# Peptides against a protein of PDB entry 1EBD, part 67

Target 1, 138 residues: chain A of PDB entry 1EBD
Amino acid sequence: KASYEGKVAAEAIAGHPSAVDYVAIPAVVFSDPECASVGYFEQQAKDEGIDVIAAKFPFAANGRALALNDTDGFLKLVVRKEDGVIIGAQIIGPNASDMIAELGLAIEAGMTAEDIALTIHAHPTLGEIAMEAAEVAL

## One batch from the design tools (peptide; made by RFdiffusion4, then SolubleMPNN)

Design b2_p19_4_s4 (from b2_p19_4, 8 letters changed)
Fold by OpenDDE base, seed 5:
Structure b2_p19_4_s4 (fold): chain B 138 residues (1-138), chain A 19 residues (1-19)
Amino acid sequence: as target 1 above (138 residues)
Amino acid sequence: SAEEREAKRRAALEAAEAA
């Protein structure tokens, strides 16, 4: 966030107009396990009257996580039921700090759970968990 | 084996659904 704001400010000073868009700003905690979030939490969506499905998939069921013996945690997608659009995501587990970027992109682009479910992820990778969670949301 | 890994994956999914 701070880096993005700095970039916008620098561009403005240089005469290149830019806008700050906070639709999908990620938050990361480099704990063990790592925690990352972008967009809505399930309860936040519900509090705003958005009908959502929370699709959860555990790292314990991910092939790469198993191979790494690092299976604590899960990925959760918050999906708007009306149109299947992903509006939030949370990751607790291995590589969460980097993996959140894919989901930030998905949210920013207005992608659906189906879009992610139909996106081929390399096998075996931790990133497959996003696809698996998206399938749960279908 | 791949089959053993898949069985473990399935078990983990079932456990997560039950939790």
Scores: peptide ipSAE 0.022, ipTM 0.517, DockQ to the pose 0.011
Fold by OpenDDE base, seed 2:
Structure b2_p19_4_s4 (fold): chain B 138 residues (1-138), chain A 19 residues (1-19)
Amino acid sequence: as target 1 above (138 residues)
Amino acid sequence: SAEEREAKRRAALEAAEAA
C-alpha cells in the first residue's frame, strides 16, 4: 500500500493522470500461516448492501498443500451475485502472500468467478485453490 | 498413495461443506 501510494503520488507530481484506488490493494500478514486479503470481506460487502456469494475452499483439499504437509487454512472468494464479479478474496494458508496477486489482478480487471474457473491452473499447485473456489461460486 | 490423498481431499471437502 505504501509503495503504491508513493508511486501514485510521484505520478501525480509528474502530471500523470493517476488515482489511488484501494479496491485491489492487497493486505498481507506474514504470519504462520500467512494471511492475505484483497478487496471486500464478505461482511463489508453485506454492510454495503451488496448481495454476495462467499465461496470457500480449504487447503486440506488441495493436492499441493497435502504434498507439502501444509494444509491449514482456506481461500475465500467474495463474489457479487448479480453478475458473478469477484469483489474480494481472502487467503489463509501456504503462500498466501504471493497467491493473492492473481486475485488482485482479477478484481482490478473486473473478472468473474467464471473467468477464474475457466483459467487452467497447473496441477498440482497451490494456485489451483483459486480455481476450485471459483467453481464453488458458480 | 494416490488413493489416500484423494480420500483426504474428499474428507476435507465434506468437512468444509458441513461448516
Scores: peptide ipSAE 0.017, ipTM 0.470, DockQ to the pose 0.011
Fold by OpenDDE base, seed 3:
Structure b2_p19_4_s4 (fold): chain B 138 residues (1-138), chain A 19 residues (1-19)
Amino acid sequence: as target 1 above (138 residues)
Amino acid sequence: SAEEREAKRRAALEAAEAA
């Protein structure tokens, strides 16, 4: 966020038009397990009157997580029911800090759960959990 | 201790699950 604002400010000073539009700013806690979030939490969406599906998939069911013996946690997608658009995501588990980037991109681009579900993820990888959670949301 | 660390980890997971 700060880096992005710095770029906008620099462009403004240089006389270039710029705008700040915050949609999906990731938050990461480098703990064990790692925690990462982007966009809406389920309750935040509900508090704003957005009808959402919270689709959750556990790392305990992910092949790569099992192979790594690191299966704590889950990935949760917050999906707007009206159109299937992903508006938030939370990851607690292995490599959450890096994996959140895919979902940040998806939210920023206005992608749906179907878009993620139809995206082929390498097997076996931790990243497959995003696809699995997206399928739950369908 | 290992047990205390595990308890904290579990508590964090449960808190996140509730959100």
Scores: peptide ipSAE 0.027, ipTM 0.433, DockQ to the pose 0.012; fails the geometry check
Fold by OpenDDE base, seed 4:
Structure b2_p19_4_s4 (fold): chain B 138 residues (1-138), chain A 19 residues (1-19)
Amino acid sequence: as target 1 above (138 residues)
Amino acid sequence: SAEEREAKRRAALEAAEAA
């Protein structure tokens, strides 16, 4: 966020049109395991009266995580029931800090769980867990 | 200790799961 805002500011100073207009800002903690989130948490959505599906998939069931011997944690998608749109995601586990970007993109683009589920993810990869979680949400 | 680190890790995971 700060880096992006800095870039926007620099562009403005340089006389270029620029704006900060994003739906979701990722938050990352580089802990062990890494923690990353973007958009709504499940409880936040519920508190706002949004009916959601919380689709969770564990790294323990991910082929790449198994190969890396790093299977702690999960990916959770927060999906609005009304239309299947992804409104939040949380990742606790390996490479969460990088993996959150896909889901940030999905949220910014207004994608559905189906969109992610139908996106081919290479096997075996950590990123495949996003597809698996999306399938759970269907 | 390794046990203490694992306990903290598990606690963090459980807390995150509750979110």
Scores: peptide ipSAE 0.023, ipTM 0.433, DockQ to the pose 0.012

Design b2_p19_5_s1 (from b2_p19_5 with S1A R7K S10E P18L)
Fold by OpenDDE base, seed 3:
Structure b2_p19_5_s1 (fold): chain B 138 residues (1-138), chain A 19 residues (1-19)
Amino acid sequence: as target 1 above (138 residues)
Amino acid sequence: AAPVTLKYTERVRPPAPLL
């Protein structure tokens, strides 16, 4: 957030056309395991009256996580039921701080769980967990 | 409220999407 807003402010001061135009702001905690989030948490969506699917997939079922002996945690997608649009994501587990960027892009683009589920992810990778969670939401 | 923006399909997807 701060870095992006700083860039927009610098561009505006320099006379370039720029605006604060974002839907989702990532948050990261560099703990062990790492924690990352973007967009809505499930409870926040429910408190606002949004009907959501919370699609969860564990790292214990991910082939790369098993090979790395680092299987704690999960990925959760928060998907709006009406149209399948991804409105939030949370990751607790290996490389969560970098993996959240794919889901941030998906939310900013207004992509659906189907869009992620139909994207081929390399095997075996930690990133496959996004595809697996998206399939749970279908 | 949920984010208010055009979906990928509304903004940038080609006229005959495969998805």
Scores: peptide ipSAE 0.050, ipTM 0.510, DockQ to the pose 0.032
Fold by OpenDDE base, seed 4:
Structure b2_p19_5_s1 (fold): chain B 138 residues (1-138), chain A 19 residues (1-19)
Amino acid sequence: as target 1 above (138 residues)
Amino acid sequence: AAPVTLKYTERVRPPAPLL
């Protein structure tokens, strides 16, 4: 957020048209395991009356996580049922702080769970868990 | 014919959520 706003400010000072118009701001806790979130939590969406699918996939089922012997936690996608749009994501587990960026992009772009599910992820990677969770949401 | 799934670029962009 702050870095992005700083860039927009610099562009404005330079006379370029720019705007701060983000939909989702990531939050990261660099704990062990790491925690990352972007967009809606499932309960927040429900409290606002949004009908959602909460698709959860555990790192214990991810091939790279198994190979690293770091299988704690999960990825959760919060998907709006009406159109399949991803409106939130939470990651607890290895590399969560970096992996949240893909999901931040997806939310900002208005992508669906299908878009993630149909994106080829490298094998074996931790990032495949996003694809797996997206498949659960279908 | 097999079912067709359209990717983001192949369909109308849905409204972004209000966060």
Scores: peptide ipSAE 0.026, ipTM 0.486, DockQ to the pose 0.022
Fold by OpenDDE base, seed 1:
Structure b2_p19_5_s1 (fold): chain B 138 residues (1-138), chain A 19 residues (1-19)
Amino acid sequence: as target 1 above (138 residues)
Amino acid sequence: AAPVTLKYTERVRPPAPLL
């Protein structure tokens, strides 16, 4: 966030048209396991009266996580029921800090769970868990 | 009018609130 805002400010100072227009700001904790979040938590959405699907998929069911012997945690997608738009994501597990970027992109683009589910992820990768969670949301 | 860039879903589906 601060880095992005700094970039926009620098561009504005340089005379380039630029504006801060973001929908989702990632939050990352480099713990063991790593934690990452972007957009709404399930409870936040519910508290705001948004009808959501919380689609959860465990790393214990991910082929790459199994191969790495690092299967703790999960990915959760928060999907608006009305239109299937992804409005939030949380990851606890291996490489969560990097994996959140895909979901940040999806949210910023206004993508649906179907858009992620229909995106082919390389096998076996940790990133497949996003596709698996998206399929759960369908 | 100022140029606008559409997000992916705005190009392929009717626009909706993102959050």
Scores: peptide ipSAE 0.034, ipTM 0.461, DockQ to the pose 0.049
Fold by OpenDDE base, seed 5:
Structure b2_p19_5_s1 (fold): chain B 138 residues (1-138), chain A 19 residues (1-19)
Amino acid sequence: as target 1 above (138 residues)
Amino acid sequence: AAPVTLKYTERVRPPAPLL
C-alpha cells in the first residue's frame, strides 16, 4: 500500500495522470512459518452476508514442500458461492510472502477458482498449492 | 491437450470488483 501510493504520488508530481486503483491489499508477516493474506477472511465474508466456500489445501501434500522438508501450514481460498469468484486468500507456510502475489492478482482481476484450477503451474513448485486449493473449491 | 490460452479465449470476462 504505502510503496504503491508513493509511486502514484511521484507520477502525479511528474505531471502524469495516475490514480490509486486497487481492490485488495496484501498483508505479510515474515515469521517462521510466514503468514500472508489478501482480501477477505472467511469469517469477515460471512459477517458481511457473503455466502462463501473456504477451500483449504495443506503444504504436507505439496511435492515441493516435501522436497524442501518444509511442510507446515496451508493455503486457503475464500470463494464466493454465487459465481465462484475468489474474494480472499490466506497462506501460512513456506514462501507465503511471495506466493500471495498470484492470489492478489487473481482477486484484483475478478478471477474464479476455475481460472486458477485451469492454469498450468510448474511442477514441482510451492505455487501448485494454489491450483490444488482452487480444485477443492469446484 | 489444447493450450490453456485457447481455453481461456472461450471464457473471457471483464475484471470484477471484490464485491
Scores: peptide ipSAE 0.036, ipTM 0.536, DockQ to the pose 0.022

Design b2_p19_5_s2 (from b2_p19_5, 5 letters changed)
Fold by OpenDDE base, seed 5:
Structure b2_p19_5_s2 (fold): chain B 138 residues (1-138), chain A 19 residues (1-19)
Amino acid sequence: as target 1 above (138 residues)
Amino acid sequence: AAPVTLAYTERVRPQAPLL
């Protein structure tokens, strides 16, 4: 948040047209395992009356995580049932701090679980877990 | 059931909570 708002403020001071236009702000904890989140948690969506699918996939089933011997945790997508739009994501596991960026982009763009599921992810990568979780949401 | 995929212009970008 602060870094992005600082950039927008600097652009405004420089006389460039700029506005703060974001939907979701990522949060990261650089623990072991790392934790990252963007958008809605499942319970937050439910509390607002949004009917959601919580699609979860474990790192223990990811080929790159297995190869790295770092298989703790999971990725969770929070998907609105009515249209399949991704409204939140949480990652606990290897490289969560970097992996959350793809899902932040997806949320900002109003993408669906199908958009992620149909995106080719390189093999073997930790990032494939986003595709796998998206497939669970379909 | 699988969600229906809308055209991009038909999708409403959700306003997720700010952290």
Scores: peptide ipSAE 0.031, ipTM 0.501, DockQ to the pose 0.040; fails the geometry check
Fold by OpenDDE base, seed 4:
Structure b2_p19_5_s2 (fold): chain B 138 residues (1-138), chain A 19 residues (1-19)
Amino acid sequence: as target 1 above (138 residues)
Amino acid sequence: AAPVTLAYTERVRPQAPLL
């Protein structure tokens, strides 16, 4: 957020048209395991009356996580049932702080769980867990 | 012609509200 706003401000000072317009701001806790979130939590969406699918996939089922012997946690996608649009994501586990960026991009772009599910992720990677969770949401 | 570099914010495509 702050870095993005700083870029917007710098461009405004330089005389370029600029606006702060974002939907999803990531939050990261650099704990062990790492925690990252972007967009809605499942309960927040429900509290606002949004009908959601909470698709959860564990790192214990991810090939890269197994190879790293770091299988704690999960990825959760919060998907709006009406149209399959990803409205939130939470990651607890290895490299969550970096992996959240893909899902932040997906939310900002208005992507669906299907879009992620149909995106080929390199094998074996931790990032495949996003694809796996997206498949659960279908 | 000298290349014109787009500003960062000019690369952000407009979108309808998602929520």
Scores: peptide ipSAE 0.017, ipTM 0.410, DockQ to the pose 0.051
Fold by OpenDDE base, seed 3:
Structure b2_p19_5_s2 (fold): chain B 138 residues (1-138), chain A 19 residues (1-19)
Amino acid sequence: as target 1 above (138 residues)
Amino acid sequence: AAPVTLAYTERVRPQAPLL
């Protein structure tokens, strides 16, 4: 946030008016397992009257998590049903703090679950779980 | 009017409402 606001301020000083508009600010808790979130939680979307699907995939079904013997938790995508746009994500599990960045990018770019599902993820990786959760949302 | 820096979603996907 602060780094982006600094860039916007620099653009304004250079004579380019800018709007600060944040869609997604990541939050991380470095616990064991790690917790990360970006955008809407499922209940927040529902409280605002957004019809959503919550697509969940467990680390227990991820090949890299199995190889690491670290299979606790899941990835959840919050997807707007009207257009398939990803509006939120939560990760509880290994490397959640780094993995949330892909989903933050997806939300800020207005990507759909289909966009993530069609993105090739390296096998076997923890990040592959984002693709698997996106497939659940289709 | 002077140009304004918009969010990426408005520039690339104007059909998608901002959150």
Scores: peptide ipSAE 0.010, ipTM 0.367, DockQ to the pose 0.074
Fold by OpenDDE base, seed 2:
Structure b2_p19_5_s2 (fold): chain B 138 residues (1-138), chain A 19 residues (1-19)
Amino acid sequence: as target 1 above (138 residues)
Amino acid sequence: AAPVTLAYTERVRPQAPLL
């Protein structure tokens, strides 16, 4: 966020037209386990009258997490029910701080749960959890 | 609250920096 706002400010100072976009700004807490979020939380979407699917997949079901003996937490996708568009994601678990970037990109690009579900993720990786959670949303 | 998610083409972006 701060880095992005700094770029917008630099463009404004240079006399270039620029706009601040707050649609998919990630938030990270470097705890153990790590926490990361981007876009809507499930309850925020519901409070705004958006009908959503909250698709959750646990790290305990991921082959890489098992191999690392670090299986605490989950990934959650918040998917708009009418069109399958991903509008939010939350991750609690190992490498959440880096894993959130894929989902931030997906939200920024207007991708669906199907787009992620049909994307081959390398095996075994923690990143496969995004694919698995997307399949849950279908 | 998070803003309503729009498709990329529906949003105004900063100009990409020249490399």
Scores: peptide ipSAE 0.008, ipTM 0.364, DockQ to the pose 0.044

Design b2_p19_5_s3 (from b2_p19_5, 5 letters changed)
Fold by OpenDDE base, seed 2:
Structure b2_p19_5_s3 (fold): chain B 138 residues (1-138), chain A 19 residues (1-19)
Amino acid sequence: as target 1 above (138 residues)
Amino acid sequence: AAPVTLAYTERVRPVAPLL
């Protein structure tokens, strides 16, 4: 966030067109388990009148998480129901701080749950949870 | 009206570094 705002400010000072968009600004808490979020929370979307699907997949169902004996938490996708566009994601679990970057990219690109569901993720990885949660949203 | 999430190409992003 701060680095992004700094770049926007620098361009504004230079007279270049720039805009601040906070939709895909990640927030991370380096707790155990880690917490990461990008875009809308489910309740925020609902409060703004967006009809959403909240697709949740647990780390306990992920092969890599099982192999690591670290199965606490989940990934949640917040998907706009009308078009399947991903508008938010939350992760509580191992490597959440790094895993959120894929979902930030997906939101910035205007990707759908289908786009992620149809993307082959390496097996076994924690990243497969994003694919599994996307499948839940279909 | 519900907010619309724009794709990257629909937004004006900073391209200059902070330096």
Scores: peptide ipSAE 0.011, ipTM 0.377, DockQ to the pose 0.043
Fold by OpenDDE base, seed 5:
Structure b2_p19_5_s3 (fold): chain B 138 residues (1-138), chain A 19 residues (1-19)
Amino acid sequence: as target 1 above (138 residues)
Amino acid sequence: AAPVTLAYTERVRPVAPLL
């Protein structure tokens, strides 16, 4: 585990992106709503023959999003069915640009949906949506 | 009641390459 995480990080920093390193590079669009992505899209995973669960949770069901009156969009996790490993995430909604960092870390670390689901997120926060989406993937 | 979480060692899974 640690050796894999260290290798991926080192390759990215050294400017030697592997196919794996490229997958973990986040993309952000500072639109309204914001858009962020890291790792596989659901269709990309399917096209590569990876059996995935696409777990989606809406900001309309998030307590902080409701309190902010900013409830457009969703978070989606792309989870490999074989082992529950998170291989991608997409966020459309409030603070997507910042929230993608947690999921980028989770992907780089080879974490599962269960790892996120069992991580305590502060209440009420937008970040809770990652936990909620992870629970959907279980 | 506060949620009870597993110890880290109980959560650690093998990391497989994405590709």
Scores: peptide ipSAE 0.009, ipTM 0.363, DockQ to the pose 0.022; fails the geometry check
Fold by OpenDDE base, seed 3:
Structure b2_p19_5_s3 (fold): chain B 138 residues (1-138), chain A 19 residues (1-19)
Amino acid sequence: as target 1 above (138 residues)
Amino acid sequence: AAPVTLAYTERVRPVAPLL
């Protein structure tokens, strides 16, 4: 938040138009399991009249999570149906606090679920679950 | 107007929003 507001302010001072948007500000709760979120929740998108796909994939189906014996939770992508653009993500599970950064980048760059699905993720990793959830959204 | 998400660069240097 503060770093982003500083960038917006710097652009305004430099004579460039700027806008404040907090959609892609990550939020993390360091619980066990960890919780992380960025962008829209599914219900927020629906309340604003955005037609979305909520693509969910469980850690119980992730090879690295199985190998670690830490399979609680899931990754959820919130994908706009019209164009496949990722507008939100939530992770409950192992290493959620770090894994949310990939999805924050995807939202900030205007990437689609297809972009994530076609990105090679290392096998076996926890991060591979982002690719699996993106495939569910296709 | 329908809600729209801005890309990072569009929020800092407004261009066309993600439509």
Scores: peptide ipSAE 0.008, ipTM 0.365, DockQ to the pose 0.051
Fold by OpenDDE base, seed 1:
Structure b2_p19_5_s3 (fold): chain B 138 residues (1-138), chain A 19 residues (1-19)
Amino acid sequence: as target 1 above (138 residues)
Amino acid sequence: AAPVTLAYTERVRPVAPLL
């Protein structure tokens, strides 16, 4: 939050139009397992009248998580049903604090679940779970 | 409500709103 607000302030001072968007600011708890979120939670989207798909995939089904013996948790995508656009993501599990950045990028770029599903992720990686969750949303 | 837009994307390219 503070680092992003500082960047927005610097852009504004430089004469660039910029506005702070708190929806796209990641929140991380460095617990074991880690917790991360960016964009809408499913309930927040519903409270705003957005019809969403909550696509969830467990780390217990991820090849890298199995190999690491660290399979607690899941990734959840919050996908707008109308057009498949990703509007939020939550991760509980290994490397959630870093993995949330891909999903932050996807939200910022206006990507769909299909865009992520069609993106090749290296095998075996924890990051493949984003592709698997995106496939659930299709 | 005004569409939600991101600071970086607003600066770099036309923004597609989240809503």
Scores: peptide ipSAE 0.007, ipTM 0.360, DockQ to the pose 0.089

Design b2_p19_5_s4 (from b2_p19_5, 5 letters changed)
Fold by OpenDDE base, seed 4:
Structure b2_p19_5_s4 (fold): chain B 138 residues (1-138), chain A 19 residues (1-19)
Amino acid sequence: as target 1 above (138 residues)
Amino acid sequence: AAPVTLAYTERVRPQAAPL
């Protein structure tokens, strides 16, 4: 966010048309385990009257996490029930800070859980958990 | 003034083609 807004401001100062146009801003805490979030939390969506599916998949069931002996946490997708559009995601676990970018892209592009579920993720990877959580949302 | 954040359902990004 701040870096992107800084770029937009620099472009505006330089006399170029510029705008900040984003749907979701990621938030990351580089703790152990890492915490990352983008878009809606489940409760925030509910508080706004959005009917959601909260699809959760644990790192304890991820082959790469098992191989790394780092299986704490989970990925949660917040999916709008009406159309299957991903509106939020939370990750607590290994490499959450990088993995959130896929889901940020998905949200910005208006992708569905099906879009993620039908995207081949390399096996075994931590990122494969996004596909698994998307399958739960179907 | 603080910016007003729209609900997700009110946010639309232009796309070159429908997916």
Scores: peptide ipSAE 0.011, ipTM 0.412, DockQ to the pose 0.055
Fold by OpenDDE base, seed 3:
Structure b2_p19_5_s4 (fold): chain B 138 residues (1-138), chain A 19 residues (1-19)
Amino acid sequence: as target 1 above (138 residues)
Amino acid sequence: AAPVTLAYTERVRPQAAPL
């Protein structure tokens, strides 16, 4: 957030068009397991009257997590039911701090769960869990 | 009223075309 706001300020001072966007600001806790979040939590969306699908997939079912013997946690997508647009994501598990960036990009671009589900992810990787969670939302 | 956060995204950014 602060780094992004600094960039927007620099662009404005330089006379370039800029806008502050707070939609997809990642939050990370470097615990064991790591925790990462971007966009809406499921309950936050519900409190604002958004009808959502909470699509959850466990690391215990991910091939790379199994190979690493690090299978605690899950990925959750928060998907707007009306149009399938991804509006939030949470990851608790291995490499959550880096993996949240894909989902931040998806939210910023207005992507759907189908867009992620149809994206080829390398096999076997931890990142495949995003595709698996997106498939749950379909 | 639409949620403030989503309303901003919908007004400022085009939605990705579904694949």
Scores: peptide ipSAE 0.010, ipTM 0.409, DockQ to the pose 0.046
Fold by OpenDDE base, seed 1:
Structure b2_p19_5_s4 (fold): chain B 138 residues (1-138), chain A 19 residues (1-19)
Amino acid sequence: as target 1 above (138 residues)
Amino acid sequence: AAPVTLAYTERVRPQAAPL
C-alpha cells in the first residue's frame, strides 16, 4: 500500500495524471512461519452474504516444503461458489510473503480456481500449493 | 475492507460482489 501510494504521489508530482486505485492489498506478518493475506477472509465474505468455498491445502503435503523440512501451516483460497472466482487467500507457512503475490494477481485479474488449477506450477515448488488448493475448490 | 474490483475485471467477469 504505502509503496504504491508513494509511486502515485511521485507520478502526480511529476505532472502525470495518476490516482491511487486500491486493489486487493496484501497484508504480511514476517513471523516464523510467515503469515500473508489478500482479499476476503472467509468470514468477511460470509458477513457480506457471499456464498464461498474455503479450499485449504497443508504445506505438510507439499513436496518442496517436505524437502525444506518446513511444513507448518497451509494455504486457503476463498472462492465464490456462483462462478468459482477467487476473492481471497490466506497463507501461513514458508515463503508466504512472496507467494501471496500470485494470489493477489489472481484476485485482481478475476481468475477462477479452475484458472489456477490449470496453470502449470514448477515441480517441486512451494507455489504448487496454490494449484493444489485450487483443485480442492473444484 | 472489501477488495476493490478493477475496471478490467468488471468488464471481463461481471460479478454480484467486488473481487
Scores: peptide ipSAE 0.010, ipTM 0.395, DockQ to the pose 0.054
Fold by OpenDDE base, seed 2:
Structure b2_p19_5_s4 (fold): chain B 138 residues (1-138), chain A 19 residues (1-19)
Amino acid sequence: as target 1 above (138 residues)
Amino acid sequence: AAPVTLAYTERVRPQAAPL
Protein backbone atom coordinates (compact mmCIF):
# COMPACT_ATOMS: atom_id res chain seq x y z
CA LYS B 1 0.00 0.00 0.00
CA ALA B 2 2.53 2.62 1.06
CA SER B 3 4.82 1.93 -1.91
CA TYR B 4 1.88 2.16 -4.31
CA GLU B 5 0.75 5.45 -2.78
CA GLY B 6 4.33 6.67 -3.10
CA LYS B 7 4.28 5.87 -6.83
CA VAL B 8 0.96 7.73 -7.24
CA ALA B 9 2.46 10.73 -5.46
CA ALA B 10 5.58 10.64 -7.63
CA GLU B 11 3.53 10.55 -10.84
CA ALA B 12 1.29 13.37 -9.58
CA ILE B 13 4.37 15.51 -8.89
CA ALA B 14 5.58 14.75 -12.42
CA GLY B 15 2.20 15.89 -13.82
CA HIS B 16 1.14 12.43 -15.01
CA PRO B 17 -2.43 11.14 -14.64
CA SER B 18 -2.65 8.84 -11.63
CA ALA B 19 -5.15 7.71 -9.03
CA VAL B 20 -5.21 5.37 -6.06
CA ASP B 21 -7.63 2.47 -6.34
CA TYR B 22 -7.79 0.66 -3.01
CA VAL B 23 -9.72 -2.36 -4.38
CA ALA B 24 -6.68 -4.37 -5.44
CA ILE B 25 -4.24 -3.39 -2.66
CA PRO B 26 -3.17 -6.58 -0.88
CA ALA B 27 -3.08 -6.96 2.90
CA VAL B 28 -0.91 -9.68 4.47
CA VAL B 29 -0.44 -11.00 8.00
CA PHE B 30 2.58 -13.29 8.33
CA SER B 31 1.03 -15.51 10.98
CA ASP B 32 0.94 -19.31 11.04
CA PRO B 33 -1.09 -19.93 8.97
CA GLU B 34 -0.52 -16.80 6.87
CA CYS B 35 -3.47 -14.54 6.04
CA ALA B 36 -3.81 -12.54 2.84
CA SER B 37 -6.60 -10.47 1.33
CA VAL B 38 -7.18 -8.36 -1.77
CA GLY B 39 -10.32 -6.55 -2.94
CA TYR B 40 -13.74 -7.03 -1.40
CA PHE B 41 -14.67 -9.20 1.49
CA GLU B 42 -18.03 -10.91 0.95
CA GLN B 43 -19.76 -8.81 3.60
CA GLN B 44 -18.34 -5.55 2.24
CA ALA B 45 -19.74 -6.36 -1.19
CA LYS B 46 -23.14 -7.22 0.30
CA ASP B 47 -23.17 -4.01 2.36
CA GLU B 48 -22.63 -2.08 -0.89
CA GLY B 49 -25.52 -3.91 -2.57
CA ILE B 50 -23.34 -6.11 -4.81
CA ASP B 51 -24.76 -9.58 -5.36
CA VAL B 52 -21.82 -11.97 -4.95
CA ILE B 53 -20.85 -15.60 -4.95
CA ALA B 54 -18.38 -16.56 -2.23
CA ALA B 55 -16.49 -19.59 -3.54
CA LYS B 56 -14.36 -21.41 -0.97
CA PHE B 57 -11.84 -24.23 -1.39
CA PRO B 58 -9.90 -25.81 1.51
CA PHE B 59 -6.16 -26.53 1.64
CA ALA B 60 -7.10 -29.97 3.01
CA ALA B 61 -8.28 -30.89 -0.51
CA ASN B 62 -5.06 -29.71 -2.23
CA GLY B 63 -2.44 -32.30 -3.23
CA ARG B 64 0.54 -30.04 -2.47
CA ALA B 65 -0.84 -29.02 0.93
CA LEU B 66 -1.33 -32.72 1.77
CA ALA B 67 2.22 -33.54 0.66
CA LEU B 68 3.55 -30.70 2.85
CA ASN B 69 1.39 -31.83 5.80
CA ASP B 70 0.13 -28.23 5.97
CA THR B 71 -3.60 -28.30 5.27
CA ASP B 72 -5.02 -25.62 7.54
CA GLY B 73 -7.20 -22.95 6.00
CA PHE B 74 -8.81 -22.10 2.68
CA LEU B 75 -8.98 -19.78 -0.29
CA LYS B 76 -12.14 -17.70 -0.85
CA LEU B 77 -13.04 -15.90 -4.06
CA VAL B 78 -15.61 -13.11 -4.02
CA VAL B 79 -17.22 -13.10 -7.46
CA ARG B 80 -19.77 -10.60 -8.77
CA LYS B 81 -22.77 -12.70 -9.69
CA GLU B 82 -23.99 -10.68 -12.69
CA ASP B 83 -20.86 -11.15 -14.81
CA GLY B 84 -18.57 -13.56 -12.94
CA VAL B 85 -15.89 -10.88 -12.36
CA ILE B 86 -13.57 -11.52 -9.41
CA ILE B 87 -13.81 -8.57 -7.02
CA GLY B 88 -12.05 -10.00 -3.96
CA ALA B 89 -10.03 -12.86 -2.55
CA GLN B 90 -8.96 -14.08 0.89
CA ILE B 91 -6.43 -16.79 1.69
CA ILE B 92 -5.67 -18.38 5.04
CA GLY B 93 -2.99 -21.03 4.67
CA PRO B 94 0.54 -21.87 3.55
CA ASN B 95 2.13 -19.40 1.12
CA ALA B 96 -0.93 -17.08 1.27
CA SER B 97 1.36 -14.02 1.15
CA ASP B 98 2.67 -15.00 -2.31
CA MET B 99 -0.48 -16.68 -3.65
CA ILE B 100 -2.49 -13.45 -3.24
CA ALA B 101 -0.49 -11.85 -6.08
CA GLU B 102 -2.19 -13.98 -8.77
CA LEU B 103 -5.60 -12.95 -7.46
CA GLY B 104 -4.57 -9.30 -7.22
CA LEU B 105 -3.60 -9.52 -10.90
CA ALA B 106 -6.93 -11.14 -11.76
CA ILE B 107 -8.87 -8.36 -10.00
CA GLU B 108 -6.78 -5.61 -11.62
CA ALA B 109 -7.33 -7.12 -15.07
CA GLY B 110 -11.09 -7.56 -14.55
CA MET B 111 -10.84 -11.34 -14.94
CA THR B 112 -13.72 -13.72 -14.31
CA ALA B 113 -13.87 -16.92 -12.31
CA GLU B 114 -14.04 -18.68 -15.69
CA ASP B 115 -10.69 -17.15 -16.72
CA ILE B 116 -9.02 -18.64 -13.63
CA ALA B 117 -10.89 -21.97 -13.87
CA LEU B 118 -9.75 -22.40 -17.49
CA THR B 119 -6.11 -21.54 -16.66
CA ILE B 120 -3.96 -24.64 -16.21
CA HIS B 121 -2.13 -24.57 -12.89
CA ALA B 122 0.90 -26.78 -12.32
CA HIS B 123 0.32 -30.03 -10.41
CA PRO B 124 0.88 -30.45 -7.54
CA THR B 125 0.96 -26.81 -6.35
CA LEU B 126 -0.76 -24.70 -3.71
CA GLY B 127 -1.76 -22.38 -6.58
CA GLU B 128 -4.22 -24.99 -7.87
CA ILE B 129 -6.54 -23.90 -5.04
CA ALA B 130 -7.26 -20.69 -6.98
CA MET B 131 -8.40 -22.77 -9.96
CA GLU B 132 -10.49 -25.05 -7.75
CA ALA B 133 -12.17 -22.12 -5.99
CA ALA B 134 -12.88 -20.55 -9.39
CA GLU B 135 -14.56 -23.77 -10.52
CA VAL B 136 -16.77 -23.62 -7.40
CA ALA B 137 -17.88 -20.13 -8.48
CA LEU B 138 -19.13 -21.35 -11.92
CA ALA A 1 -15.90 1.93 0.91
CA ALA A 2 -13.95 0.82 -2.15
CA PRO A 3 -15.37 1.52 -5.61
CA VAL A 4 -16.74 -1.28 -7.76
CA THR A 5 -13.84 -3.10 -9.40
CA LEU A 6 -13.05 -1.84 -12.89
CA ALA A 7 -10.80 -3.30 -15.56
CA TYR A 8 -7.25 -1.94 -15.54
CA THR A 9 -7.82 0.10 -18.71
CA GLU A 10 -10.79 1.86 -17.07
CA ARG A 11 -8.61 3.14 -14.21
CA VAL A 12 -5.86 5.72 -13.92
CA ARG A 13 -2.61 4.20 -12.63
CA PRO A 14 0.86 5.56 -11.92
CA GLN A 15 2.57 5.62 -15.31
CA ALA A 16 5.21 7.55 -17.23
CA ALA A 17 3.05 7.81 -20.37
CA PRO A 18 -0.72 8.23 -20.81
CA LEU A 19 -2.72 5.21 -21.90
Scores: peptide ipSAE 0.009, ipTM 0.371, DockQ to the pose 0.044

